Peptides against a protein of PDB entry 8BZL. Designs and how they scored, part 166

Target 1, 228 residues: chain A of PDB entry 8BZL
Amino acid sequence: SYDRAITVFSPDGHLFQVEYAQEAVKKGSTAVGVRGRDIVVLGVEKKSVAKLQDERTVRKICALDDNVCMAFAGLTADARIVINRARVECQSHRLTVEDPVTVEYITRYIASLKQRYTQSNGRRPFGISALIVGFDFDGTPRLYQTDPSGTYHAWKANAIGRGAKSVREFLEKNYTDEAIETDDLTIKLVIKALLEVVQSGGKNIELAVMRRDQSLKILNPEEIEKYV
Target 2, 242 residues: chain B of PDB entry 8BZL
Amino acid sequence: SRRYDSRTTIFSPEGRLYQVEYAMEAIGHAGTCLGILANDGVLLAAERRNIHKLLDEVFFSEKIYKLNEDMACSVAGITSDANVLTNELRLIAQRYLLQYQEPIPCEQLVTALCDIKQAYTQFGGKRPFGVSLLYIGWDKHYGFQLYQSDPSGNYGGWKATCIGNNSAAAVSMLKQDYKEGEMTLKSALALAIKVLNKTMDVSKLSAEKVEIATLTRENGKTVIRVLKQKEVEQLIKKHEEE

## One batch from the design tools (peptide; made by RFdiffusion4, then SolubleMPNN)

Design b1_p18_6_s1 (from b1_p18_6, 11 letters changed)
Fold by OpenDDE base, seed 4:
Formats: structure tokens, C-alpha cells, sequence
Structure b1_p18_6_s1 (fold): chain B 228 residues (1-228), chain C 242 residues (1-242), chain A 18 residues (1-18)
């Protein structure tokens, strides 16, 4: 009997559990990240929260540290595990190295964690992709993306989740130096990108902004509407 | 209690390690990586498949990794596995340097990683790494060197070799055109372009789709250089004119 | 579904590999 709980190679060289985890990501809410000159912006599609559900409990954008935040697409429970481990690592790094993590460092940590779950017996891959944004200590804005396989790359802009293809196509056409010349233009670019797949305008968008030497700011719906 | 400790890699009745073979199959679908040893240097040439406008700048190369001051590698196969292995290579090299106060010999670094690869084929609870590597390096013992390793943990030294997509055809071409003892880095670069032009699954070879790194010795120091796009374009142009 | 088809193909290949 094929043990679906183990990630093994198929005869044709595929890791099906990883591929299936990627399919789980594609079913997730759309998230977009854009790196500006002195700003990083994350936007997420708000799914219709059940009327009785506390909206505060379903945040898809989470701070990992003061200088790093993450959006994800896929299994929320899996994301929670990754976020918690990443937060612990960020704090540990501050204690042991006496500096905050670089965005690349914490991305590599998360990527390595994901990779291990693709190679360990009795474990399935994480069903999440993540956009990780932040600032390095030198003030350089960074955007990274990870997938269930544990791969990671640096991006100028990227998207994950159900509408990722359309959003990426938009970004490929519209991401220019001119389009990110100012913080406001960068925010506008993210909103416009999400509007390619999100219906009903700014009310269905969660937007987070991190500027140089500033903490993560989640924009309220009124602030988002100013950019639409 | 479902024994999750089941061996993922076991012998078939015919004595085959199918998980290792399947890992090698995964590598066959990866972008082509080529290595050529010359008298005055070593080179890696790799196919770049991920051409996205939104990608941020790659520090060194997408598929070519600097391991230390004297060694670099290229990877064919699963990128996440490659990242783990290349990180391990760097760690091994640094630990050796700290312990012995000299750079790790090229073959010793390759062997150390191959032992890790082999372990992942023998011990339960792990799958093989879906990665083959080409290693280029220089050391005081053997000079310029080129190695290849596969998911089994097997490795060998080569004068020229290829991994990834159409590797068999590439190796055949290398066997035909490689002139032992007469290979200059310049001729090796030309040969690399020739082979890639024939083996890459592209309509036309372009500089944006090829990464080339050279390892040379200058003034008693190893120099690892990634060729600029213009340099690669010139190599392609020269090949087209011949 | 494409998934079911992939799983079917996998099973067939595994059977041939035995």
C-alpha cells in the first residue's frame, strides 16, 4: 500500500507530496508582496469571514520580528507552526548574535524547516507558501518567497495563492522604477495588483506596510480606500 | 503503531535501490550543467531556466555556488535539496579551515558530502537527495579539479562532464571534442557553448539563459569569476560565426 | 482530476517496477 504520509520519489522522479502541498497553496487566499525603494508592502485577499468569527483571529500577515513580517497562502494551521518557530529563531538570534536577523537569514531558516519536512519519514510537507518582507540592519528592503519544497528566492515583487498568476502578470507589466518611486506609488501598485483578483474593492484587502526604521503598520479600510 | 520508521530506500529483489534511481530521474529533468577542466583553469556552465523580470538580483549565480575561496559547484535537481547540500558544503569547508588552519582539499570536501548523501540512502526515515553536483576547485595537491557526485553518494573526477537534461548527449559530444592535454580555458569556453547550444532545449542559445563561471589562478590566488552577459554573448556570437 | 490521473500513473509505474 502506498504510504501517503511519506514523501518519496515516484518512478519518474517526482515528489508528489510536495506537488500536492503546492496545490494546497493554490487554493489559499491570494497574497502579494512588493519591494519599494524604502518600503515593503504586503497585501492579502480577505476571505469572507463567517459573520460570527472574530476577524482579529484570522490575520494572514504576521510579524516575525520588528524588522520582518510574513504573509502566507495555504493551510493556516501549518502557517502557525512555521510562524512560531520563526519567531523563536528571531529572538534566539537576537540573544546569541546580538543583532536582528536579516530577512535572508530568517527566510533560509524557514526554507530549511520546510525542506526537512519533505525529507523526514512520517512527516508531510507544509502546505504553505510565504512572502517574507522586511529590512536588513543596513536599511535595505527585502522580499523573499518560500514554497512547500523549501525553495526560496529574492523578489522585487511576487504573489502566492489562488490569484497569484493574474497578480504576477499584472506586476510583470507594471512593476517599474517609476511605479515604486515613492511609498505611496508602491502601496498603490500593491492595491492595483490585488484588485485584479479581489472583488468589491478595498474592503476585501488587508494591507501591511513596513517603512525603513518603522514598525509594521496595518492599514485600515479607510486608508486603503484613499489609494483606490 | 504504524512504524513510520519504514526504510524509504531498500533493495529490490534485483538488488536495485529504486529511490536512488528515481532521484537520478529527477535530475535528468533539471537544467543542464557542464564542467570542463583546462590546463589553466576550470569552468562551469549552467542553463538558466528561471528568467523572471520580478526576480531580485542573484548575488553570485542562480545555479553556481561559491563554496569557499578555492571551490565552486553547480547543481542539477531539486533546488531545496541543493540549498541544503551547498550550505553543508560551506559548513564542512569552514570547519576544516578552523580545525587545520588551511583550506580543505577539494576531494575531501566532495567525499564528506558524498558520505552524507550515502547515509540518506542507507538509513531509514530519509529519502535520497534529488541532486547531482559538479565541483570545480583548486588545491595544492592536485591543482585544478572537476568532480561529479550523484544521489547515491558516488563521485568521480572528470576532465569534462555534464549533468541534468540531455547529459548523455552532452557527455558524448565532450568525448568527441575534448582534446586531452591541449585544453585551454578559452577552448573550454568555446566547447561549453558548442555543447550547450546542442543540448539545451531552446530554439536559440542566448546569454540570458546561460551562466558561466571560471576558476583560475592569478598571482598565487584562486579567482572565481562569473562571466558577464556581454562576455557570454560574445562567446555565443563566435560560435555562430564558425 | 489531474491528481487522480497522476496517482494512477504512479501506481502503474510502481507495479511495473516490482
Amino acid sequence: as target 1 above (228 residues)
Amino acid sequence: as target 2 above (242 residues)
Amino acid sequence: SEREERERRLREKLEKAR
Scores: peptide ipSAE 0.000, ipTM 0.504, DockQ to the pose 0.011
Fold by OpenDDE base, seed 5:
Structure b1_p18_6_s1 (fold): chain B 228 residues (1-228), chain C 242 residues (1-242), chain A 18 residues (1-18)
Amino acid sequence: as target 1 above (228 residues)
Amino acid sequence: as target 2 above (242 residues)
Amino acid sequence: SEREERERRLREKLEKAR
């Protein structure tokens, strides 16, 4: 079977393992990213946390470096591997190049990593898509998306995961210069976009913002509700 | 046999490498890329399929990659594979430049990548790259050049060629209309539009769906230019008027 | 750019290390 065990081409030219990895992403919690003028915002759908589970331990948004953060959809375990490697690369880049990575650079790194896992027999693709946001050293906000195939693109706004289609449709309609004129409006846009697929309330949304020359800030539910 | 289909580095009883063939099949479904060599330049024309409003406009070209000052390429196939290969091309070119203090000859760059492609068909644990490339370039040895490479690592020089969707039909059209020795870049551009209009699975060719790059020589320097959308629109309009 | 060159060198170093 062409869809089993190893990533090989089907007779019709498909890499089924990559496609199936993309399906795994589609089953993941929804994540949205929006690039504002001087802000990048990530929002993620929170799964109902078990009563005994520490909510702090279930973060779907993570920093890769001081200037870059990532949200993902798909297999959490796979994401950990990617995140760890990306973090190491960010540090290595700082040491060797004496500058932080650009958002594009680290995205390309992650994308290349993913691609390699699609081309090596004995390995399966990573079952994750990622939204990578941050600021380049020149202060330019960036948003990139990568998928299990290792493809990546820059976006003004995008979404991944289960509700990505609906969220993207919303963003396509509502992403305007006016809608991102201020940081608050940008945040509001992300929240509204995510609310297209998330049932009731700021409690079910994880939101992170990164402003120019500022560190990643994760908003608490109360802060999120202020924007609703 | 299914056994041979699933293994990347073995021959079938008939002597075929099915994974390579299947990779080529994948490329056949990719967006169309054309290359045309002219007397005064060479061009790439590629179908742009990824048109999203939310894409960051920073992407000047989706399918056409500048490799160095004297070469560019277009890709048909798996984008992620293409990114790896185009990066490798850039690295090879740069390493050569550093080592020899001159730009890498076009064919040597193509060959170097083709060796890598070939290796991925021969060594275990790897699949072929699902990518074909068109290379355009200029060097002092052969002037303007157009090359095509496929997942097998095979390559060839061309006056005009096509990869991706409907490539066979495109090649046939190119054979009919290509005038050897009389092809100007202007004529080549017109020919590219003509062929794309007929081979792309679109009702009407639009500038947003076409990327065109030209490589010319100006004042002893290579100039690689991606045409602006307005320029492409003009070319399309001219074609429609004919 | 100088930065691009540094990044290139880094990539090469990492490739050699693998």
Scores: peptide ipSAE 0.007, ipTM 0.520, DockQ to the pose 0.017; fails the geometry check
Fold by OpenDDE base, seed 3:
Structure b1_p18_6_s1 (fold): chain B 228 residues (1-228), chain C 242 residues (1-242), chain A 18 residues (1-18)
Amino acid sequence: as target 1 above (228 residues)
Amino acid sequence: as target 2 above (242 residues)
Amino acid sequence: SEREERERRLREKLEKAR
């Protein structure tokens, strides 16, 4: 019989596999999310695309639906599974409920999926945290964060991955109503936050913007440089 | 850390999946496989280690597999695992064709297999596949394409890359010599020979130890061709003359 | 059947989402 992966409580009450999955997240590229007034912005540390690598295949920000985007930190393959499941759910929801998902709904779905993988025998936790941003049908911008445990919370701004601590510290100091007064200022805030941990400026940043009633826009390097 | 080595794929205290890393290590000892994307085609070049005289002289590909009319792959790692995965690729491609009446896009085929690989890293009672793959293909969306996937289920598109033995050195050489936007299939073939000559675990590069396949477009159709031994010999000879 | 049609629509949407 195969030794099955079991997430069990330690004598002191720890779920070590969940904690270790969180360590995997900390090794991931940094991602940041900021909720503005009428905009949500995701930024990710772009690992220097290895010379000869196709940049098209290196995406850390993806759309889950027309109104929801996700960035992640941790195991890319694990993230793909979560993304695919979330996309299916978004489409299913549109079909069954005849409305797009709320950002909270899809976050809860993802969180529940993660949680099940912390409790199911023969499964390991997902080695990813995610920032999920978008707009509810009423036009309200939302930002949520999930971790390997399946917990989730709403945020004004947050960061995940290897540089998350420094980025969060920056955001705690610089996230003000004035700093997010305009879309451009919000974008600048995200870029500045990432620059705390990313070297070589805008070339190493992937940035996605979603404005109210607009689709996800991935900024090209030239557009990013305008904000640096 | 060793206590995590003997179990099904679980996280170490440091957040590492040792079974996946060990699978990748195993692949590092496998025969070298190169992929190079050119403007007018894409190629795979793989080390052939099984060159027993008793093998039927019928040129068979040990490491390169045709997946469908528009795609081929090469494998590095455990042969039995490779056979399972290549068969799965063919099945996925066929099912797609039957369902949609068009060939599966290259990246979609790659991702479908990568999801399977990932599952074998997450579910109990499973070990990671000890295989990395290079994929070459053409589709109407992106034209000629080259992908690499590993035991983790990660993949990426490449202009040129290498898996297996001495892959790091090969990649370094490719980085130095690959000319983006100017690579012809002819130049890519020459580059492949150059790199293999330096990275293969052989004293002398010979045509019997190398498999090369090219994927091109002719008259609006994809053509996948495995080079004949004489053609490979000629490529090696040209390299030696330079 | 209505179910088959729903499944077809879902498949079409999933294809677009990929």
Scores: peptide ipSAE 0.025, ipTM 0.628, DockQ to the pose 0.024; fails the geometry check

Design b1_p18_6_s1 (from b1_p18_6, 11 letters changed)
Fold by OpenDDE base, seed 1:
Structure b1_p18_6_s1 (fold): chain B 228 residues (1-228), chain C 242 residues (1-242), chain A 18 residues (1-18)
Amino acid sequence: as target 1 above (228 residues)
Amino acid sequence: as target 2 above (242 residues)
Amino acid sequence: SEREERERRLREKLEKAR
């Protein structure tokens, strides 16, 4: 019997494979995204990089284009596929439309890709959720989240992965206009949020910031410690 | 639980891909392969299990494969799967060379294969490859490199790592003895012998049971060399004398 | 907008390439 991955409805209307993919996401390292006034910030829990592992290859935050970056939770190999396709789409958009993608556009593309894998015979859902942040051409900061089902929404702040619940609860309590009044405060908010689930402080956090008309910047541990 | 064990591309209720995990388990029973990155080179060391006296000596390496002029790999797992993947690596590298008139960057070759592996975990009708690989290479972007990939399509860069039988113990030993920034190829070779001696369940390590390849740069060219049995014997002897 | 039309064309092209 060719064990084809079949995402089908249960009698009660559930797509179990999608739900199970969401469980895979919950096992992933925690990622957090926050939209500030003129900044977007992504933070990710660093898995204890094995002492002999090259840190360069363990990046959980990646650029999709100059104006868009993504963090994910779940299956790393699945994420790579999504990232590659998204990058191709971003470049294709620039060539065809002569403008960079909006954050919403690329999110929708990723969401559509995920959705197709939930409906196509012989394919399993992607075991990833993603936080997609960036700036539209008009300078508006955006944050989107997508899950294995292909559903996506815009957020002020959100979290995904194993510690997402605790981080979200923290953000719900602490995300205020005052808390994001400055870039530094926004960064601090992300760090504080991650510290709810990360034990070893700043050493176990990867932080990326994108400011208006600036490229993605990954903060070094020393820079992170200044905010901690 | 059994229902999810048989299907190759289905998530368990807990979000696990059992077929991938089972493939990894199979690799755990395969011969040990080590990779160590040094400042002046990178090496692979692999356990040779098929010591059949009737094997024609023409087989230069059982577990170490040259991929192109700048890269080699070692495999742990199902031999037939390994042959397919190593052939694919060679094809990918060759196609890139033809298209761009330069050798494929090491990480790009690794990722290309990893995408194939990943696909076999996501598309129905296929089982995961029962193979993990260690990659050694040199390119102009990052210099000497060591990568590891598994059946899931995940990969990572390493200073030193191990796959196959007793890999966890080997990795622990490597963590203890690997000196960051001070690793020479000579010291890496010594470390490889030390680790293999402890991880291979043999009373005495013999050169017949160990394959070692080094990748170095000489006069602006990459040199991939499989050590001769005599050279391996010398390394073993030196280790026994320490 | 001309941009939206270009996006639509691109989508159509990508869908046909599948």
Scores: peptide ipSAE 0.006, ipTM 0.625, DockQ to the pose 0.030; fails the geometry check

Design b1_p18_6_s2 (from b1_p18_6, 14 letters changed)
Fold by OpenDDE base, seed 1:
Structure b1_p18_6_s2 (fold): chain B 228 residues (1-228), chain C 242 residues (1-242), chain A 18 residues (1-18)
Amino acid sequence: as target 1 above (228 residues)
Amino acid sequence: as target 2 above (242 residues)
Amino acid sequence: SARAAEAAALAARLAARA
């Protein structure tokens, strides 16, 4: 049966299914993450919701635990699977280790999950990149990125999806210690970065903020407009 | 012909495992990693290719991983595959320590991982790992050791070796300059810089693009140290003056 | 500390499997 989705090497050493999954990510809505001093911020491009769609059903930013949240670019259905497994792992870790996961730990878990889907017979890679932000128990803000291959790295700031190149170029120029000196400046940096690729201003941005020792806050459009 | 290319467990008419060879091809495009065994220590040197301004300063070497108190490894190939294998190495080493109340011997750790690699070449429905590893370690049985393993699950002990981009040229240079029985860690570091300078596809070697770790014994303890950028700069400068 | 935490988590996972 030819139906076995097998990620195999090409003669030149490429994993085409992983590369194609990365192309699926590049077609996704743009997501941005920035680590501030005492804040982490996620921003996502909000596509115009059809008038009849319940805006509550398409959250691109999801909590994994009280101290960790994730944004993604790529296949939404694939993202749900990853998010659910990550949430279960976060709860399992709390039960077994009696502490919340570190942001690195849960990132590594997600990365390992993705990698296994690149090597398992009958499975295709996840068509998703993720930005994972949060606070470690010591109060250190963290930002990680994962890709379809299962590679992960820590970042000061990064972007994924369709507009990621332009947003990264903006962040490379504008991410300074001064630009993240305050929580408000960090939020402004994320908004400005997204505005490089998002048309029609603050109405097309979803923004999530996690401050030290605080829960994830999704900003409403009015709150976003105050930073524009 | 194409039917043999897509199945991991099928020999070609010539007796070749194409998926293993293609995995090795992927490694050939990865950054150069070398290992050198000295009388008083062992080292890993690796090319750092991904320098991004927005990367968080991870105090950890990109390509060199501590496995336990007595062993480290360097990886060439697919980073995600490398992460899985390095995690497995740590798990194997820790399980052994818990079971036997002593550190796992270096060769046993290498063999255990090689058995896993081999299984991924023989059991249907899995692709080979696109990763070669260099292992450095110390144990009470053989002292300082250097091993290399590839996607097939083959491994060997080495005095000096290289994996990744331009590995064949690097190995040839190592064969020419390696003096058996006379290799100090200091001379090994100099040799590593010399070989990397010639094998890296860079006009000028910089400390930002090189990771070096040394494994030594001090006061009956193994010390694994990643060289600071300034130390690497000094080694490069010394090489440029020679 | 992070490596120690990872080692502790690894030890805890191994203990839980055991």
Scores: peptide ipSAE 0.000, ipTM 0.528, DockQ to the pose 0.019
Fold by OpenDDE base, seed 3:
Structure b1_p18_6_s2 (fold): chain B 228 residues (1-228), chain C 242 residues (1-242), chain A 18 residues (1-18)
Amino acid sequence: as target 1 above (228 residues)
Amino acid sequence: as target 2 above (242 residues)
Amino acid sequence: SARAAEAAALAARLAARA
C-alpha cells in the first residue's frame, strides 16, 4: 500500500501523495495569471462570501514583497504557511543581498520548500499550486507557476484550480500580443478568462494588478465592472 | 476511502484530508458556541453541557477562556485539545507582549494558532486538533473583532457565527436576524439567547446551561466580563416575554 | 492594519534570526 503517511514512490514511479495534493488543488477556486507588457495581473474566483463573513479575511491574492505577489489554489491553511515563509525569505534577501528578490528566485524558494515536503518522512505535500507574478529589478514582468511537487515554470499566462482547464483553453486562443498591448486590455483578458468559469459580476472576481514601478493594487468591484 | 481514515493525516485519492473532516464532524457533536459582533462590543455565548453539581465552581467558565486583557475565546470539540490550544494562545500572546511591549493584534494571534493547527494536519505522527474556536477581541487596528477557526487551520472574520451542535441552523438564524450596522451589544445578547433557545437540544433554556461573555471598551480599556447567572436569567426571561 | 502588523511581526522575526 503506497498510500502511506510518507510520500513514497509507487512501483510505477508515481508519488501518489503529490498527485493527491494536485487533486486538492483542482478543488480550489480558480486563479488566473497573465503577464502583459508592463503589467502583471492576477485574478481569482471569489466564492460568495457568507453574508456574515468579513470579506477582509477572505483574500486569495497576497503580496510576498513590494515587487512580487501570489495567488493560489488549494488548501488555504497550507498556503498561509508558504506565504509566510516566502515573505520571510523576501525580507531576508533584501537584508543579505541588498536587493529585492527576482520573481524566479522566490518561485524557486517556494518550489524548493514544496519539494522538501514531498521528500521528508514526517511531512505530507502542500495542497497548493501558486501563480507568482511580479517585476524583476530590471522592470521585466514575470509569471511563474508552482505545484505541490515543487516543479515550477515561467508562463505568459496560466491558470490553476477547478476551472483551470477551461481558462487555459481560453488563454491559448486569446493570448496574443495585441490582446496585451495595453494595461487595460491585459486586465480585460484576465476578466474574460475568469468569466469562462465564473458567473458574471465584479462581485465574483478578486483582481490584483501590479504595474511597472507600482505597488500591488487590488481592484474593487466597481473598478472590475468597468472592464466587464 | 477507509484506508485513509485511521492513519496520519494524508491526502485521499480525491484530495481530501479525512482526518481533518472527521475532526470537524466530531466538533459538530460538541456544545454550541456562538459569537456576535456589535458596534459597542462583541460577545460569546456557549452551551454548558457538564452541569455536575460536584464540579468545583472555581471554573468561572467551562468553554470561554480569557486569553489576555483584549481577547477571549470559546471552544467546541475535545476538551483536552482545547486546553492545549488555549494555553498556547496565552503563551503566544504573552511572548508577543514581552517582545513588542504591546498586545498582540487579534488576527495575528488567531493566525499564529491556525499555523499550529495546520502543522498538526501536515506533519507525520500528529493528528488534527478536534477543536474549533471562536475568538473575540479588541485592538487598535480594527476595533472589535470576531474570528472562527477550525481543525484545518483555516480562519475567517465574522459579524456573527456559530460552531458546534446545530451550527448550520444557528448560522441561518443569525443571517436572518442580524442587522448590519445597527447591532448593539444589548441586541446581540438578545439575539444570542434567541438563537441558543432554538438550537440547544433542551426543552427550556436555563441560565445554568449557558455561558455568556462580553468584551467592551470602558475608559480606553478592554473589559472582558462573564455574565452572572442572574444576568443570563434576566436575558432568558426577557426573551420568553417577547 | 493587519498587514502592517504582519509586516512588523515579520520584520521582528527576521531581526530575531539575524
Scores: peptide ipSAE 0.007, ipTM 0.625, DockQ to the pose 0.033
Fold by OpenDDE base, seed 5:
Structure b1_p18_6_s2 (fold): chain B 228 residues (1-228), chain C 242 residues (1-242), chain A 18 residues (1-18)
Amino acid sequence: as target 1 above (228 residues)
Amino acid sequence: as target 2 above (242 residues)
Amino acid sequence: SARAAEAAALAARLAARA
């Protein structure tokens, strides 16, 4: 019975279900995150939305709270579960602690959730990686990544999904203090990074920007083209 | 044999817990962690494997975690499992402090986590944690202490020990060079560098690939300090000159 | 419980200092 599927160790010490979940992430659309000085930027490859699909339903960048947003790569249905739980936790934290979550806090929550699904009977790992960006209460911009295992780290810049290797290689070469000196330069860096893997230019990129003390802004295609 | 390998942690006909053994195998592939007890302190030394240019320069010890003011640990194995266990250690320590208005004794903290680990080997629908830990600490009962725990929930006190990659070779070297009753923290640091230089799968030991934390007592307070890269470089240089 | 929340908050502070 598949109902008893448990993530177990292989003889060589591997967790196959976690590794297979990571393969599901690698098949996902590319997402990139960059932390600037006073800005965080997420970019996602738009899959060719069928002409008849409502663009509102295919959002790969979502707000978790006013100060935190997330992009993901992998199984969209799995992502919805994680996003919803994270949103509830953000609201619960505001009610109980009277402050917004830190980006690290909500990342750790998501990571712990993922980890539990790697160790619980009758549960498979989540087939998603996430880039989580936002501002802490002190105004510090943060970028975190988490994977199906529940591992998480803080990053200056990172990428996930099918084009992640190429995007990361670009970021490793081009992420400098000069390249993030201004908000506009930071946005431009994200666009350039995504263009390494996106064929049809600015029309196939979703960009979200969060500036200090500002709400999440999703850029329209015309705004993106100004940076290209 | 395969029937016992792919299910919840159950005994084989030979009385082996294969899932626990396989969890230990996962730890064997992890970066090396070393602990050494000295007369005047205790240290952890760990291999740093995750060196990425894009990592945020948070004073992120990859493998060494402060648990409370009197204890730290190092981890070998699955990072996500390690994060869960280190968080649990902190919670246990804090709950004890709140309840008893004194720090948790080192061995009690280790035991509490080991009971959790053991439960994950016994209860259905759980897998073992793929993590071994080294614990360093000080308490008023036993002074400086070093413990090791594994996925089974077994633990022991040690004068010197190693977990992770090439741990058996490291332990052999420690047995040869560890001088009981004569170990200073300074000599322990030198020994740690010597062992890591031989056991790490690197051509040359560099300070960027090594994390070292020391736990000492100063003016009746525990001091946990992660060595700066320059300090580690100096230790490596001294070893190369010998 | 309030104690559990306080313990978690303090543990989080310890984690942030690590």
Scores: peptide ipSAE 0.000, ipTM 0.519, DockQ to the pose 0.015

Design b1_p18_6_s2 (from b1_p18_6, 14 letters changed)
Fold by OpenDDE base, seed 2:
Parts: C-alpha cells; sequence; structure tokens
Structure b1_p18_6_s2 (fold): chain B 228 residues (1-228), chain C 242 residues (1-242), chain A 18 residues (1-18)
C-alpha cells in the first residue's frame, strides 16, 4: 500500500524528506573532525547545559568501539538509535571476524542503515549527519562523514552542523602537512577551527582525541585551555 | 491436510504444526553435524558438502561458528536462516556480557534463541526457521555443555547427539559406543570420525569434507579451536588403521 | 524492541568508558 510511504519522489525527482532531514542537521550543534598523522580528533560545540542538567549525560562524542568514535549533528534522539545499532555491529564483527571493524566498515553500516530509512514505508529519514573517526587494525587513522541520505565519504578534515561552512572554510585554508605534523598541532587546529563559530573558552568545546593503540580520551576544559 | 500445509502458524485437525515438521524434514537433507561431550572438553564435527576449488581459504569453518569466547555452534539446514540465527546468538551473548559484565550462561543463550524460533511458529505469519543447531560451551554453572535445538524452539542438553543427514543412524552409533563417565576428548574425536565415516554419503572420508572444533579449558580460560586439515587427516588415518 | 534495549545497554557501557 502506498498509503504508508513517507519518503517519496517529487515530480521533479527530489526526496523532500531527505532534504528536510539535512536542514535538521544544519540546525544542530557544530562538530568538526580532523585526521592527523597518528591521531584523530573530534571537536563539538557544547550547547549551554540547562541549570541542574548533568553534563555527563550530554555527551555529543560517543565511542562506537575501542577503535572508533562518532560525533553527530542533528536530532539527538535519532543519533542514539544509530549509535546503539553501530555499537552492536562493532561487537558482532569482533565475534564474527575476530577483528575490530575498520572505520570504513562501520561507516558503511551506518550509511546503509540511514539509506534504508529513506526507502522503507512508514519510516522517516534520520535527522543526523555523523563524523566517524578511528584507527583501522593496521594503525591507519581514518575520518568519514555520513548524511541523512546514507551517503558517506572519507575526509582529511570536515565539519557538520550550524557552523560547518565557516569551519570548513577555515580547514581548507589551514589544513596542511605542517599544521598536522604533531599531535599537539592537530589538536590546536581543531580548537582553532571550532573557535571560528564558538565563543571563546574551553568550556564551550567538547574535544576527543584518539591515538594509535590508545583509547578515546575526552579532554577536560583545563586541557583544552592549554591549546588556546 | 494440504490446506494446513501451506499455512505457517496453524494447527492441523490432528494438532500438528506441519510447517515445523517440514522444516525438520529439510534439515534431514542437510549435511551431518554431531556433538560429543567429554570429561575434559566438548566437540563439534560437521560435514562439508560444498567444496569448491576456487573458494578462498575460509578462515572460518563453513558450518561451525564461534558465538563468544565460551561457546560455539554448528548448523544443519538452510544456510541463510543459519546465518540469521548465528548472528542473533552472537548479539544476545554480547548484550548479556555488556549488561551483566559476565558471559551469558550456555543454557540461557540457547533458550533465548529458542524463544525466537518458537515465536516464528506462532506469530506474524512467518515460516519456521529451517535450521537445527548444536551448541557447545563452558560456563561456571554446569561446566562443559552440549545442546541441540530445532525449528519448533525445543531444545535439550546431550552427552552426544547428531543433526542433519542420517542423524538417526548416527545417534544409534553414539549410543552404542559412548562410554558414560569415561569419555575423554581424544576418545570423543575418535568416535566422531567413526560415526561420520559410517553416516556421511561419501565413498571415502577425507579431511577436506570434515570440520571439527574442540572446546577446552586451559589455565582457567575457554579455548575454542578448529582442527587443522592435517590434524583431521591424522584422525581419519588412525581410524582406518583400526 | 529488545534489540534497541540491548544496543542502549551497550551504548551506555561504551558511553561510560568514554
Amino acid sequence: as target 1 above (228 residues)
Amino acid sequence: as target 2 above (242 residues)
Amino acid sequence: SARAAEAAALAARLAARA
């Protein structure tokens, strides 16, 4: 029955629900990802935490596995569903293949999930884009982006959300081999990029760092201020 | 009778679930899988029917699947259904580990899947899964364990059992040769080869046509090992010399 | 769904590690 179709083609060939989901992403908090030489860094704009809200419960950077992290822009509730499914897949892969997922693999999984929600009757698209970073088992750092349509690409650096345009313009000008020569320089690059759209202060930035063979490290505000 | 044969989730006038019975019939035509419980371990042995020369070295057994660090299973029946069920087992086991910070008890994993199988016989106009499974495992509650489940969602614990082609004959042989309380993993391996040699529809048993996995405990850890082809060849050779 | 609850539990555990 066509009566349950949510995402359909317009006469001019547009998938309006996908386009509107992309607009929901543009209203999201800004997230940035940068691939360094031996490091991957995610940074996210902190929304003002409501009085009495536990900051611990408002994390915008999530581990998918020991070797993969994700930041998102858009609908937080939609993101939770995607994160949960991705985490299950990462663990399933370890059990099935006896190796952790590659960053590309889990990105493709997430992308396929999103795509199915653009084509399934009675379902709307996910209102999220994601930056997925991590290390493959060979020690190669990776950065991928997904959007509501289920497309995905590999990046050296990218941004999503409200300030994404300004952040990308900054990265296009400032992402050089010299700018990512060290881990510290790579972290500084991410912070500087976010400061293009976020009011100054380590308190307004969430920053996560993953190095080869190391777990995800969330930097505290004091650590972030050392780079400013 | 035919009117009830086409419906997935209804009883016949005689109280039979024909779709479940037909699923079991389909399993009877699948490759033989057997399990044997020993005092010092448990094993699965499975027939390989699809040997293609151009298959890349499958790091994974075609019919034996690791479920977690403490459990493995073998499958008889529809391959696509088996893939779905084995994936579900892995997910259930992993979710339990995450929730409780300990491995899922073997029987609980088996029961969880059996509830899913049963639901496909009762709800949603779905067909039963055309798959039987043998499960081997270790847990702190019961030690080494062997289970069998069928398309109905029924399961049982076993000392030795067989599913798939010629399973009834295999079970009869196991009953004759299984020495309760004295079964070592070594003797269980020999028994597995003996039974497979008689029950497989092959002129000569070869290592390429047999998969064997053992589950043991070493230094307080479970070890699941798929035997190498050379090891299986040695077992077959020993059997031929007897 | 049971899958969603399980994924949430996994997610919560991974979130607790981060």
Scores: peptide ipSAE 0.007, ipTM 0.336, DockQ to the pose 0.019; fails the geometry check

